# Designs tried in a protein design run: peptides against a protein of PDB entry 4QMF. Part 80

Target 1, 175 residues: chain A of PDB entry 4QMF
Amino acid sequence: ESSFMTLFPKYRESYLKTIWNDVTRALDKHNIACVLDLVEGSMTVKTTRKTYDPAIILKARDLIKLLARSVPFPQAVKILQDDMACDVIKIGNFVTNKERFVKRRQRLVGPNGNTLKALELLTKCYILVQGNTVSAMGPFKGLKEVRRVVEDCMKNIHPIYHIKELMIKRELAKR

## One batch from the design tools (peptide; made by RFdiffusion4, then SolubleMPNN)

Design b2_p18_8_s2 (from b2_p18_8, 6 letters changed)
Fold by OpenDDE base, seed 1:
Order: C-alpha cells, then sequence, then structure tokens
Structure b2_p18_8_s2 (fold): chain B 175 residues (1-175), chain A 18 residues (1-18)
C-alpha cells in the first residue's frame, strides 16, 4: 500500500474541516482512504485493497497538496481528472527583502487580480497566489508557461513581456 | 509605465474573453 501526507497551516484548519466529508466522498469513488489529523495539522491519503488504478494515489497526493495551499475544494478536486495536472511553485526564496517580495508578488497578481486572470486565460490554467506559493492547475504546456512567468516575475522580469509573447502565440494558434 | 501597459493589456484580454 502507498500513502502520502502533507502538512497544512493552522489558518486552513476550519475550512478543511468543513469540506473533508466531500474530500472523503470524492476519494471513496476511487477506493482511496484519507485522514484529516487536526492535532498534527496534516492530511493523509492511502491506497486500499480495493484501489484499482495505481496512479490515482498520485493524484490524491496532489489533491491534498493543493488543499494545503488554499486551493478551494471545487477546483482542487478537478486534479483527479485524467487530463488535469498541477504545479506548486515556491516563490518565497527568490527575494530576501520582504518589501521587495511583496511588490513582485503584487505585480504578478495585478490590480483586482487582472494580470493573473489574463495569465489564466492565455495559459488555460487556474492560478492561485497565496503566501509563499503559487498553485496552478491545467495542461502541462500551460503549467510550463505559468512557472516561467511566475519565477521570472520574482526575478524582477516584468510580466508584460511574457503576456505579450503569450498573446502572439494565441493569435497564431487561431489561424 | 510597464505597470500601466500591463493593466491595459490585461483588461483587453479579459474583455475579449467575454
Amino acid sequence: as target 1 above (175 residues)
Amino acid sequence: SLDKELQELSEKILEEAR
């Protein structure tokens, strides 16, 4: 049997408690067991004797990883679909200065989240910026593009350059 | 500025998607 565990921050506890029955139901369809440990602050997924698809445990691993990083359940549960991939990008270690970090992170999000929404459309991904991580869900091609934009932004490369490039690529794909 | 240009471009993308 295979198992995976992830820790979650304290502020996430109340939400996880409210949706855990839904998590259990979603994973039960695949005969994957799950445990929410409120004392340790962890989520665990594990295969059972009835687990048919051996690869689904890896998707379950990704599910709890996404939930730990504030992705809401209705979005996170889509990771169980065969055509959906995800990436959790750590952005907290690119800049040592907190103020500089906040500025670059905000530049990625943009006013009213418009930059992020535009990037989502261009890459066909879901993107959530929370704390020191960026969570993304979508096709592998889109995820690769998201990671490039996110990391470059934290390296002080303005997102405008990548957005323009992605727009050109989109126009070419329509032809 | 680059920030202003990015805002305008983002709004354009969002509008075209509607």
Scores: peptide ipSAE 0.719, ipTM 0.967, DockQ to the pose 0.975
Fold by OpenDDE base, seed 2:
Structure b2_p18_8_s2 (fold): chain B 175 residues (1-175), chain A 18 residues (1-18)
Amino acid sequence: as target 1 above (175 residues)
Amino acid sequence: SLDKELQELSEKILEEAR
């Protein structure tokens, strides 16, 4: 039997408590067991003797990973769908200067989050920037594009270049 | 500026999606 555990920050505790019954119900459909440990600050998912699909445990692992990084449950639970993939991009180690980090992260998000929303549309992904990570969900092709834009932004390559490129690709795809 | 251009472009993308 397989199990996976992820830690979550203290500020997520209240939310996770409120949605954990929903998590349990969603995973029960696949005979995956789960545990929320408020003392340790961890979530665990486990296969059971009744787990039919051995691959679903990996999606369950991704589910708790996404939840730990502030993705809301109604969005995160979509990871259990066969056609849905995710990526958690660590952005905190690209620059050492905190001010530079904040500026580049903000550049990625844009005013009112419009840059991020535009990127979501262009890549057909869900994207959430929280702390030192960017969580994304969607088709693998889109996720690859998201990671490129995100990492390049943290490397001081302005998102405008990628946005323009993606727009061109979208227009070409319509034909 | 690049930031201003990105803002305008983002808004355009969002508008087209409506």
Scores: peptide ipSAE 0.722, ipTM 0.967, DockQ to the pose 0.979
Fold by OpenDDE base, seed 3:
Parts: sequence; structure tokens; C-alpha cells
Structure b2_p18_8_s2 (fold): chain B 175 residues (1-175), chain A 18 residues (1-18)
Amino acid sequence: as target 1 above (175 residues)
Amino acid sequence: SLDKELQELSEKILEEAR
């Protein structure tokens, strides 16, 4: 049997407690067991003897990873779908200067989150910026595009160039 | 500025999605 564990920050504890029954129910459909450890501050998922699809454990792993990074359950649970993938992009190591980091991260988000929302539409992904990570969910093609934009932004390449490129690609895809 | 242009493009994309 296979198992995976992820730690979560203390500020997520209250929320995770609130939704854990829903997590359990969602994973029970696939005969995946799960445990919320409030002492350690961890989530664990495990295959059982009744687990039919062995690959689902990897999706369960991704589920708890996303939850630990502040993705809401109604969105995170979609990772269990066959056509849904995810990516957790670490952005904290691109810039050593804190102020520069904050500025570039904010540029990615944009006023009222509009830049990020636009990027979501263009890539058909869900994107959440939290702390030193960016969590994304969607098709592999879209995820690849998101990672490029995110990392380039942290490397001081303005998102506008990628947004324009994605707009063109979207128009071509409609034809 | 690039920031202003990006904001305008973003708003346009969001409006078209409504």
C-alpha cells in the first residue's frame, strides 16, 4: 500500500478541520483513506485493499498538497478528475530582495487580481498566489503556460508580453 | 506604461468573458 503526507501551516488548521469530512467523503469514493493530524499539523492519504485504481493515490497526494497551500476544497477536489492536473510553482527563490519579490509577485496578481484572472481565462487554469508558491490547476498545456508566465515574471519579464501572446493563441484556437 | 497597458488588456479579457 502507498501513502503520502504533507504538512500544513498553523493558520490553515481551522479551515481544514471544517472541510475534512468533505475530504474524507470525496476520497472514500475512490477507497482512499485519509487522516488529519492536528498535533503534527499534517494530512495523510493512503491506499486501501479496496482501492481499485492505483493511480488515484497520486491525485490524492496532489489534493492534500493543494489544500496545504490554501486552495479551497471545492476547487482542490477537482484534482481527482481524470482531465485535471496541477502544479505548485515555488517563486520564493528567484529574488533575494524582499521588496523586489513583493513587487514582482504583485505585478503577477495585478490590480484587484485582474492580471491573474485574465491569465486564468487565457490558459483555462485556476491560479492561486499564496506566500512563496503559486498553485495552478488545469490542462497540461495551460499549466505549462502558467509556469512560464509566473517564473518569467519573477525574473523581471513583464507579464504583458505573455498575455499578448496568449491572446493571439486563443484567437487562433477559436478558428 | 506597461502596467497600465496590462491593466487595460486584462479588463478587456474579463469583460469579454462575461
Scores: peptide ipSAE 0.714, ipTM 0.966, DockQ to the pose 0.964
Fold by OpenDDE base, seed 5:
Structure b2_p18_8_s2 (fold): chain B 175 residues (1-175), chain A 18 residues (1-18)
Amino acid sequence: as target 1 above (175 residues)
Amino acid sequence: SLDKELQELSEKILEEAR
């Protein structure tokens, strides 16, 4: 049997409690067991004797990883779909200066989140910037593009260069 | 500025999606 556990921050506890029954139901469809430990602050998923697809446990692992990083359940649960992948990008260690970190993170998001929304459209991904992580869900190709833009932004490479590149690629794909 | 240009491009992309 296989099991995976992830820790979640205290501020996430209230939300996770409210949606855990939904998590359980979603995983029950695949005969994956799950446990929410409020004392430790952890989520665990594990295969059972009735688990038919042994690979689904990896998607369950990704589900709890996404939930721990503030992705809402209605979006996170889509990871259980065969065509959906995800990436959790740690952005907190690219710069040492807090103010610089905040500025670069904000540049990635853009005014009213428009930069991020544009990036989502260009890559066909869902993207959530929260704290020291960026969570993304979508096709592998799109995820690779997202990670490049995110990390480069934290390295002080302006997102506009990647946005222009992605726009060109999109135009070429239309023809 | 690059920020301004990015804002304009982002808005264009969002409008095309609607």
Scores: peptide ipSAE 0.713, ipTM 0.966, DockQ to the pose 0.979

Design b2_p18_8_s3 (from b2_p18_8, 7 letters changed)
Fold by OpenDDE base, seed 5:
Structure b2_p18_8_s3 (fold): chain B 175 residues (1-175), chain A 18 residues (1-18)
Amino acid sequence: as target 1 above (175 residues)
Amino acid sequence: KLDEELDKLSRKILEEAR
């Protein structure tokens, strides 16, 4: 038997309670058991003797990780698909000054979220900026690109350089 | 300003996708 557990912040409890039946149903299809512990503030996923594919537990692990980082269930549950990968990028440790951190994080998002939406299109990824983490879902190549842009932004490398690069790559791929 | 240019470019990308 394999199991994985993740903690979630208190502010996420209400939402997780509302969608936990959906989580259970999604995982039941794969014979993966799950537990929501409101006292500890944790989510757990476990294989059962009926689990057919032992690798699916890793997908379940990723699911609860994404949910803990504020990814909505309808998006997070897509991680159970074979062609979908994810990455949780910790951004809080790149800058010591809080104001500088906020500024760089906002630069990544852009006015009206335009920068982030553009990055999503260019990388074919879903991207959520929340607190000290950036959650991304998509193909491995896209995820690699997202992490580069995100981390470089926190290192004070302006996203415009990467966006231009990605645009060129996209144009070349259309040929 | 790089921020302004980035926003313009981002909007262009979004509009082309629509």
Scores: peptide ipSAE 0.758, ipTM 0.972, DockQ to the pose 0.970
Fold by OpenDDE base, seed 1:
Structure b2_p18_8_s3 (fold): chain B 175 residues (1-175), chain A 18 residues (1-18)
Amino acid sequence: as target 1 above (175 residues)
Amino acid sequence: KLDEELDKLSRKILEEAR
């Protein structure tokens, strides 16, 4: 039997409580058990005797990891699909100055979220910037591109250079 | 300004996808 647990911040509790029945139903289809511990502030997933796919527990692990970092359930649950991968990128340790951190994080998002939405289209990924993490879901190739753009942005490499590069690559792929 | 250029470029990408 395999089990995985993740902690979630207090501000996420009310939402998780609201959608937990949906989480349970989604995981029940795969005979994966789950527990929401409101006292500890944790989510747990575990295989059962009826679990037939040993690999699905790893996707369940990723599901609760994404939920803990503010990814909404309708999006996060897609991780259970075979063709969907995810990445959680820690961005809080690239700079020590808080103002610099906020500035670079905001640069990644852009006005009205336009930069992030454009990056999503170019990489065919879902991307959510929240707190000290960036959560991404999509194909492995796209995820690799997202991580590069995100980390470079936090290293003070402007996203415009990567966006232009991705645009060129997309145009070349259409030929 | 790079930030302004990036926003313009981003909006173009979004418009093309519509």
Scores: peptide ipSAE 0.763, ipTM 0.973, DockQ to the pose 0.936
Fold by OpenDDE base, seed 3:
Structure b2_p18_8_s3 (fold): chain B 175 residues (1-175), chain A 18 residues (1-18)
Amino acid sequence: as target 1 above (175 residues)
Amino acid sequence: KLDEELDKLSRKILEEAR
């Protein structure tokens, strides 16, 4: 039997407590067991004797990973769908200067989150920028595009170049 | 300059999606 555990920061505890019954119900459909440990600050998912699909445990692992990084449950639970993938992009180590980091991260988000929302539409992904990570969910192709835009932005390549490129690609795909 | 242009472009994309 397989088991995966992830730690979560203390500030997520109250939220995770409120939605854990929903997590349990979602995973029960796949006969995956789960445990919320408030003392350790961890989430665990486990296969059971009744688990039929061995691959679902990996999706359950991704679920708790996403929840630990502040993705809301109604969105995170979609990872259990066959056509949904995810990526957690670490952005904290691209720049040593904190001010520069904040500026580049904000550039990715844009005023009122417009840039990020536009990127979501172009890539057909969900994207959440939180702290030192960017969480993304969607098709593999879209996720690859998101990672490139995010990392390049942190490397001081302005997102506008990628947005324009993605717009062109989208128009071409309509043919 | 680029930041402003990016925001304008982003808003355009969002409007077209509605």
Scores: peptide ipSAE 0.756, ipTM 0.972, DockQ to the pose 0.933
Fold by OpenDDE base, seed 2:
Structure b2_p18_8_s3 (fold): chain B 175 residues (1-175), chain A 18 residues (1-18)
Amino acid sequence: as target 1 above (175 residues)
Amino acid sequence: KLDEELDKLSRKILEEAR
């Protein structure tokens, strides 16, 4: 398959319109075509006859996936780099009670975003909590750690246990 | 209790990174 499409929520439309020329320019460097459909509310990326690296289409797919989940373009576009991976973690299905969901999601972020920022440092990842998803970008090892912390938090396992574990691992790695 | 401890720990991590 040479094309991928991602739907985006209505509240994301205005921003996507604003940055779409930048998306086009970034993908043009790799001869990947893209389309923003405001009626359907979708983004599409596709290979062209001039696409040299067939693997870049998968990164383009990830780019529009990240953009659909509120990741800012300057961060999302980094996915096109060879050393960058990403993960979009669905968190909305772990808890049926909305109030409990909001509470656990907020616990993951912490006061002033301190918990999330600390987790970013420990895992060497970018992490964005928005709506029913958590978007992360970074090395595969770090992404695996992020997913564990995020999902466990939604399962009512307090992030402090994982943070302490990651701190220990970091100390051991420095030795 | 755990929330407060986590915040303190998080701030410590952030300060060490500066």
Scores: peptide ipSAE 0.762, ipTM 0.972, DockQ to the pose 0.945

Design b2_p18_8_s4 (from b2_p18_8, 7 letters changed)
Fold by OpenDDE base, seed 4:
Structure b2_p18_8_s4 (fold): chain B 175 residues (1-175), chain A 18 residues (1-18)
Amino acid sequence: as target 1 above (175 residues)
Amino acid sequence: MLDEELNKLSEEILKEAE
């Protein structure tokens, strides 16, 4: 039997309560048990004796991880699909200065969210910038690219550099 | 459609960066 637990911040409590029945239903299809502990502020997933695929517990682990980082359920639940992977990129420790951190984080989003949208299109990923983390979902290759762009941005390399590079690579791949 | 949208977004980003 395998079990994983993830803590979530207090501000997520109300939302998680509203969608937990949906989480339970989604995981029940795979015979994965789950528990929302409002006292501790945690989510737990575990295999049961009826769990057929032992690997699905890892996807369930990822599901609660994504939910804890503010990914909405309709998107997060897609992690249970075989072809879907995810990454939670910690960005809060690259810069000590709060103002610098905020500025660099904002560069990932860009004006009107255009930078983020461009990155999503180029990498074929879903990307959510929230707090001290960036959550991404998509193909492995795309996730690798997202992590590079995100971390480099926090290291003061503007995302436009990578966007240009990804555009060129995309064009070359079509030829 | 995807390429067209991407091109437009890229152009906007470039203008803001310059």
Scores: peptide ipSAE 0.073, ipTM 0.719, DockQ to the pose 0.081
Fold by OpenDDE base, seed 1:
Structure b2_p18_8_s4 (fold): chain B 175 residues (1-175), chain A 18 residues (1-18)
Amino acid sequence: as target 1 above (175 residues)
Amino acid sequence: MLDEELNKLSEEILKEAE
């Protein structure tokens, strides 16, 4: 049997308790067992003797990783689909100054979330900026683009530069 | 000033992307 465990921050506890029956039901369809440990603050997924697809455990691992990073369940559960991949990008270690970190993180979102929405559309990804991580879900090509934009932003390269480039590429692809 | 210009550009890009 294979198993994976992910820790989650305290502020996620209430939400995870609320949706855990839905998590269990979704994983039961694949004969994957799961445990929510409120004392340790962890989620665990594991194969069973009835697990048919051995690769599904890796998707289950990704599911709990996404949930730990504040991705809502209706979105996170899509990771169980064959055509869906994800990435959790750590952004907290690029800048030591808190104010500078906050400013650069905010650039990813933009006014009313418009910068992030544009990036989502251009990469065909779901993107959530939360705390010290950026969670993304989508095709591998899009995920690579998201990671580049996110990391460069934390290195003081404004997202608009990459977004403009992606817009040009999109227009060329329409022809 | 630079940040404001970039914000405006972001909104324009969003409209074009939709």
Scores: peptide ipSAE 0.043, ipTM 0.681, DockQ to the pose 0.539
Fold by OpenDDE base, seed 2:
Structure b2_p18_8_s4 (fold): chain B 175 residues (1-175), chain A 18 residues (1-18)
Amino acid sequence: as target 1 above (175 residues)
Amino acid sequence: MLDEELNKLSEEILKEAE
Protein backbone atom coordinates (compact mmCIF):
# COMPACT_ATOMS: atom_id res chain seq x y z
CA GLU B 1 0.00 0.00 0.00
CA SER B 2 1.03 3.58 -0.73
CA SER B 3 0.57 6.37 1.77
CA PHE B 4 0.96 10.14 1.79
CA MET B 5 0.74 12.60 4.65
CA THR B 6 0.54 16.37 4.77
CA LEU B 7 0.63 18.76 7.69
CA PHE B 8 -1.86 21.57 8.02
CA PRO B 9 -1.71 24.81 9.98
CA LYS B 10 -3.62 25.11 13.21
CA TYR B 11 -6.08 27.62 11.81
CA ARG B 12 -7.38 24.98 9.38
CA GLU B 13 -8.21 22.45 12.08
CA SER B 14 -11.77 23.54 12.73
CA TYR B 15 -12.69 23.57 9.07
CA LEU B 16 -11.06 20.24 8.34
CA LYS B 17 -12.95 18.64 11.18
CA THR B 18 -16.22 19.87 9.74
CA ILE B 19 -15.62 18.49 6.25
CA TRP B 20 -13.68 15.33 7.05
CA ASN B 21 -16.68 13.07 6.69
CA ASP B 22 -17.13 14.44 3.20
CA VAL B 23 -13.48 13.78 2.46
CA THR B 24 -13.86 10.24 3.70
CA ARG B 25 -16.91 9.62 1.53
CA ALA B 26 -15.25 11.04 -1.54
CA LEU B 27 -12.18 8.87 -1.09
CA ASP B 28 -14.21 5.80 -0.20
CA LYS B 29 -15.55 5.81 -3.74
CA HIS B 30 -12.01 5.00 -4.80
CA ASN B 31 -11.26 2.72 -1.86
CA ILE B 32 -8.71 5.16 -0.51
CA ALA B 33 -8.45 5.31 3.24
CA CYS B 34 -7.83 8.57 5.05
CA VAL B 35 -7.01 9.75 8.55
CA LEU B 36 -7.24 13.14 10.18
CA ASP B 37 -4.80 13.45 13.07
CA LEU B 38 -5.67 16.45 15.18
CA VAL B 39 -2.82 15.90 17.59
CA GLU B 40 -0.13 15.94 14.95
CA GLY B 41 -2.09 18.26 12.71
CA SER B 42 -1.88 16.00 9.70
CA MET B 43 -3.97 14.34 7.03
CA THR B 44 -3.07 10.94 5.63
CA VAL B 45 -4.33 9.05 2.60
CA LYS B 46 -3.46 5.48 1.74
CA THR B 47 -4.32 2.79 -0.74
CA THR B 48 -6.05 -0.37 0.36
CA ARG B 49 -6.25 -3.85 -1.06
CA LYS B 50 -9.53 -2.76 -2.58
CA THR B 51 -8.05 0.19 -4.45
CA TYR B 52 -8.74 -0.48 -8.10
CA ASP B 53 -6.65 2.28 -9.66
CA PRO B 54 -3.35 2.63 -7.84
CA ALA B 55 -2.76 6.01 -9.47
CA ILE B 56 -5.70 7.55 -7.64
CA ILE B 57 -3.55 7.77 -4.52
CA LEU B 58 -1.64 10.60 -6.16
CA LYS B 59 -4.85 12.51 -6.61
CA ALA B 60 -5.75 11.80 -3.01
CA ARG B 61 -2.37 13.18 -2.03
CA ASP B 62 -3.14 16.30 -3.99
CA LEU B 63 -6.53 16.57 -2.34
CA ILE B 64 -5.14 16.75 1.16
CA LYS B 65 -2.38 19.06 -0.02
CA LEU B 66 -4.97 21.47 -1.39
CA LEU B 67 -7.09 21.25 1.74
CA ALA B 68 -4.07 22.03 3.87
CA ARG B 69 -3.59 25.22 1.85
CA SER B 70 -7.11 26.52 2.48
CA VAL B 71 -8.77 25.35 -0.71
CA PRO B 72 -12.38 24.66 0.19
CA PHE B 73 -13.55 21.08 -0.08
CA PRO B 74 -16.11 21.56 -2.87
CA GLN B 75 -13.32 22.84 -5.08
CA ALA B 76 -10.50 20.65 -3.81
CA VAL B 77 -12.45 17.43 -4.30
CA LYS B 78 -12.55 18.11 -8.03
CA ILE B 79 -8.91 17.04 -8.10
CA LEU B 80 -10.15 13.45 -8.05
CA GLN B 81 -11.44 13.94 -11.58
CA ASP B 82 -9.19 12.54 -14.28
CA ASP B 83 -8.89 15.76 -16.24
CA MET B 84 -8.03 17.94 -13.27
CA ALA B 85 -4.53 18.78 -12.11
CA CYS B 86 -3.23 21.11 -9.44
CA ASP B 87 -0.24 23.10 -8.33
CA VAL B 88 0.72 24.63 -5.01
CA ILE B 89 3.10 27.49 -5.68
CA LYS B 90 5.26 28.63 -2.80
CA ILE B 91 5.56 32.41 -2.91
CA GLY B 92 6.91 33.18 0.53
CA ASN B 93 10.59 32.90 -0.33
CA PHE B 94 10.79 35.36 -3.21
CA VAL B 95 10.84 38.46 -1.05
CA THR B 96 12.22 38.78 2.47
CA ASN B 97 10.71 42.17 3.17
CA LYS B 98 7.25 41.69 4.61
CA GLU B 99 5.74 44.83 3.18
CA ARG B 100 7.12 44.13 -0.26
CA PHE B 101 5.81 40.58 -0.07
CA VAL B 102 2.33 41.73 0.87
CA LYS B 103 2.35 44.35 -1.85
CA ARG B 104 3.33 41.92 -4.58
CA ARG B 105 0.91 39.28 -3.36
CA GLN B 106 -1.83 41.87 -3.47
CA ARG B 107 -0.90 42.73 -7.05
CA LEU B 108 -1.65 39.16 -7.96
CA VAL B 109 -5.16 39.59 -6.66
CA GLY B 110 -5.54 43.12 -7.96
CA PRO B 111 -8.23 45.70 -7.40
CA ASN B 112 -11.52 44.02 -6.62
CA GLY B 113 -9.87 40.71 -7.46
CA ASN B 114 -9.82 41.62 -11.13
CA THR B 115 -6.29 40.44 -11.78
CA LEU B 116 -6.94 37.04 -10.31
CA LYS B 117 -10.26 36.76 -12.09
CA ALA B 118 -8.63 37.58 -15.40
CA LEU B 119 -5.95 34.97 -14.81
CA GLU B 120 -8.53 32.36 -13.92
CA LEU B 121 -10.48 33.05 -17.08
CA LEU B 122 -7.45 33.08 -19.34
CA THR B 123 -5.88 29.94 -17.93
CA LYS B 124 -9.14 28.10 -17.23
CA CYS B 125 -7.87 27.50 -13.71
CA TYR B 126 -9.12 27.96 -10.22
CA ILE B 127 -6.66 30.09 -8.28
CA LEU B 128 -6.49 30.77 -4.56
CA VAL B 129 -3.98 33.14 -3.03
CA GLN B 130 -3.53 32.30 0.63
CA GLY B 131 -0.66 33.00 2.96
CA ASN B 132 2.64 31.90 1.50
CA THR B 133 1.16 29.80 -1.28
CA VAL B 134 -0.96 30.06 -4.38
CA SER B 135 -3.08 27.02 -5.10
CA ALA B 136 -4.26 26.39 -8.63
CA MET B 137 -6.43 23.72 -10.22
CA GLY B 138 -7.01 23.13 -13.91
CA PRO B 139 -5.40 21.85 -17.08
CA PHE B 140 -1.64 21.40 -17.12
CA LYS B 141 -1.13 24.07 -19.74
CA GLY B 142 -3.10 26.54 -17.69
CA LEU B 143 -1.27 25.61 -14.53
CA LYS B 144 2.06 26.25 -16.19
CA GLU B 145 0.89 29.70 -17.17
CA VAL B 146 -0.39 30.40 -13.67
CA ARG B 147 2.93 29.46 -12.12
CA ARG B 148 4.78 31.75 -14.50
CA VAL B 149 2.55 34.71 -13.73
CA VAL B 150 2.59 34.10 -10.00
CA GLU B 151 6.34 33.72 -9.70
CA ASP B 152 7.02 36.66 -11.98
CA CYS B 153 4.67 38.76 -9.90
CA MET B 154 6.68 37.95 -6.82
CA LYS B 155 9.75 38.94 -8.84
CA ASN B 156 8.19 42.37 -9.41
CA ILE B 157 6.86 41.72 -12.90
CA HIS B 158 3.33 43.05 -12.89
CA PRO B 159 0.72 40.46 -13.89
CA ILE B 160 -0.80 42.83 -16.44
CA TYR B 161 1.99 42.06 -18.88
CA HIS B 162 1.23 38.37 -18.79
CA ILE B 163 -2.49 39.03 -18.94
CA LYS B 164 -2.02 41.01 -22.12
CA GLU B 165 0.07 38.23 -23.59
CA LEU B 166 -2.50 35.61 -22.70
CA MET B 167 -5.28 37.72 -24.15
CA ILE B 168 -3.42 38.01 -27.42
CA LYS B 169 -2.78 34.29 -27.52
CA ARG B 170 -6.42 33.64 -26.81
CA GLU B 171 -7.50 35.89 -29.63
CA LEU B 172 -5.12 34.24 -32.05
CA ALA B 173 -6.38 30.82 -31.06
CA LYS B 174 -9.88 31.79 -32.14
CA ARG B 175 -8.71 32.23 -35.70
CA MET A 1 -18.95 38.25 -23.49
CA LEU A 2 -15.85 36.68 -22.09
CA ASP A 3 -13.64 38.80 -24.29
CA GLU A 4 -15.44 41.93 -23.27
CA GLU A 5 -15.09 41.03 -19.64
CA LEU A 6 -11.39 40.35 -20.06
CA ASN A 7 -10.89 43.62 -21.86
CA LYS A 8 -12.63 45.49 -19.10
CA LEU A 9 -10.62 43.74 -16.44
CA SER A 10 -7.41 44.41 -18.31
CA GLU A 11 -8.18 48.08 -18.61
CA GLU A 12 -8.95 48.36 -14.94
CA ILE A 13 -5.78 46.57 -13.97
CA LEU A 14 -3.74 48.76 -16.26
CA LYS A 15 -5.18 51.91 -14.78
CA GLU A 16 -4.31 50.79 -11.29
CA ALA A 17 -0.81 49.85 -12.36
CA GLU A 18 -0.12 53.36 -13.68
Scores: peptide ipSAE 0.080, ipTM 0.725, DockQ to the pose 0.082; fails the geometry check
Fold by OpenDDE base, seed 5:
Structure b2_p18_8_s4 (fold): chain B 175 residues (1-175), chain A 18 residues (1-18)
Amino acid sequence: as target 1 above (175 residues)
Amino acid sequence: MLDEELNKLSEEILKEAE
């Protein structure tokens, strides 16, 4: 049997409590057990004797990881789908200067969220910028592109560079 | 529509980057 645990920050506690029954129900369909520990501030998922697909536990692991990073349940639960993958990109250690970090993180979002929206469309991914992480969900190819853009952004390469590249590639793919 | 939207978004992003 397999078990995975993820810690979550205190500010997520209230939300997680409200949706935990939904988490339980979603995982029950796959005979995966789950526990929300409010004292420790953790989520745990476990295979059971009735778990049919042993690989589903890995998706359950990803689910709680996404939830811990502020991805809302209706989106996060999609990770249980076979064609859906995810990535949690740690961005907090690329820059030592707090102000510079905030500025670069904001560039990733862009004015009115347009940069992020463009990236989502071009990569066919869901992307959430929160705190010191960027969470993404989508196809593997798209996720790879997202990570590249995100990390480069934190390395002071403006996302517009990659957006232009992705748009060109998209146009070429139409032909 | 998607392509048009992307073009518009890219233009807006570029405008701010200038």
Scores: peptide ipSAE 0.070, ipTM 0.714, DockQ to the pose 0.082

## One batch from the design tools (peptide; made by RFdiffusion4, then SolubleMPNN)

Design b2_p19_1_s1 (from b2_p19_1, 5 letters changed)
Fold by OpenDDE base, seed 2:
Structure b2_p19_1_s1 (fold): chain B 175 residues (1-175), chain A 19 residues (1-19)
Amino acid sequence: as target 1 above (175 residues)
Amino acid sequence: EEEDEKIIEKAIEELEKEL
């Protein structure tokens, strides 16, 4: 398939409007066309007859997916790089209680964001916790680790256990 | 890398206090 569409929430509209020219420019380099539909609240990417790399459309799909989930453009656009993968982890369905959800989500971030920063460092990923999703970008191995920590956190497993585990693994790798 | 380790260690310390 040569076309992908992603819906975005209304609160992202103003930002997406401001950066859409940059999105267009970035995708033009790969001969990928894109459309921002403000009425529908959607972003679309599609191949053109000039698209050379068939795989780039999948990265373009990921780009708009990340943008829809509040990832800033300067970070999201890195998905177009060959060595960069991403994951959008839905966290909103793990807990029905709003307060419990908020607490567990906040636990993932930690005091002053230090827990999340530690996780980013240990996994070599970018991680954004926003709304009902966690967006991550980085190496595939790191992304797997992020997903595990995130999902476990939402299942009431404190991130500290995984952080320590990752730290130990890191130390062992230095030997 | 040393700065990274300090960040991680601090994070662990903070998390341990919360447990």
Scores: peptide ipSAE 0.598, ipTM 0.945, DockQ to the pose 0.878
Fold by OpenDDE base, seed 5:
Structure b2_p19_1_s1 (fold): chain B 175 residues (1-175), chain A 19 residues (1-19)
Amino acid sequence: as target 1 above (175 residues)
Amino acid sequence: EEEDEKIIEKAIEELEKEL
């Protein structure tokens, strides 16, 4: 039997309590057990004797990882689908200066979130910028592109260059 | 998809103004 545990920040506790029955129901379909520990501030997923697909536990691990990083349940639960992958990109270690960090993180989101929306459309990914991490869900190829743009942004390469490049590639693919 | 293109183009225009 396999088990995975992830910690979550205190500010996420109230939300996780609210949706935990839905998490349990979603995982029960795959015979994966789960536990929410409010004292420790942790989520755990476990295989059972009835678990048929051993690979589903890895997707369950990813589910609780995404939930811990503020991804809402209706989006996070899609990770249980075979064609869906995810990535949690740590962005807090690229810049030591807090002000510079905040500025570069905001640049990734852009005015009214339009930069991020454009990136989501071009990569066919869901992207959430929260705290010191960027969570992404989608096809593997799209996730690779997202990671490149996010990391480059934190390295002071403006997202506009990547967005223009992706747009050109999209137009060429339509021909 | 046409709506998506408009969103992307608008985002690019906004970003160009910030440069």
Scores: peptide ipSAE 0.578, ipTM 0.942, DockQ to the pose 0.866
Fold by OpenDDE base, seed 3:
Structure b2_p19_1_s1 (fold): chain B 175 residues (1-175), chain A 19 residues (1-19)
Amino acid sequence: as target 1 above (175 residues)
Amino acid sequence: EEEDEKIIEKAIEELEKEL
């Protein structure tokens, strides 16, 4: 049997407790066992003798990874779908200066989250900026684009350049 | 779809003001 564990920060505990029955139910459909350890602050997923699809455990791993990074359950659970992929992009190590980090992270979100929303629409992805990570869910092509924009933003390349590029590509694809 | 375009255009306009 295969097993995967992820740690979660303390501030997620209350929420995870609230939705854990839903997590269990979703994974039970695939005969994947799961455990929430509040003492350690961890989530674990495991194959069972009844697990039919060997690949589903990897999606379960991704599910708990997303949940640990503040993705809400109704969105995170979509990772169990065959056509859905995800990426957790670590952004905390691109800049050593905290103030600069915060500014660049905020630039990715933009006023009222409009920059991020535009990026979501253009890449057909869900994107959540939280702490030192950006979580994204969607098609592989879109995820590749998201990672590029996110990393470049942390490298002080303004998202506007990528957004304009993606707009042009979108218009061309409609023809 | 049309609403999506408006959202994107507005985002671009906002970003251009910051440059």
Scores: peptide ipSAE 0.595, ipTM 0.944, DockQ to the pose 0.892
Fold by OpenDDE base, seed 1:
Structure b2_p19_1_s1 (fold): chain B 175 residues (1-175), chain A 19 residues (1-19)
Amino acid sequence: as target 1 above (175 residues)
Amino acid sequence: EEEDEKIIEKAIEELEKEL
């Protein structure tokens, strides 16, 4: 038997309560048990005797991890699909100066979120910038590129340069 | 895919203007 637990921030409680029945239903299809602990502020997933696929528990772990980081359920639940991977990138430790952190994080998002949207399209990933983390979902190769761009952005490399590079690579692949 | 390219190109153009 395997079990994984993830803590979530208080501001996420109301939403998680609202969607928890949907979480339970999604995991029941795979015979994974789950528990929402509102006192501790945690989510837990567990294998059962009826769990057939031993790997699904790892996806369930990822599901609650994504939910804890403000990814909405309709998107997060896609992690249970075989072809879907995820990454939670911690960005809060790259810069000690709060103002610099905020500026670099905003640069990653860009005007009206256009920078992030371009990155999503080029990498075939879903990307959510929230607090001190960036959550991404998509193909493994795309996730690798997302992590590179995100980390470089926090290291003061403007994401536009990476976006242009990815665009060129995409065009070359069409030939 | 063509629509995606247009979106990306537009985004790049907008960002370049702000740089």
Scores: peptide ipSAE 0.582, ipTM 0.943, DockQ to the pose 0.644

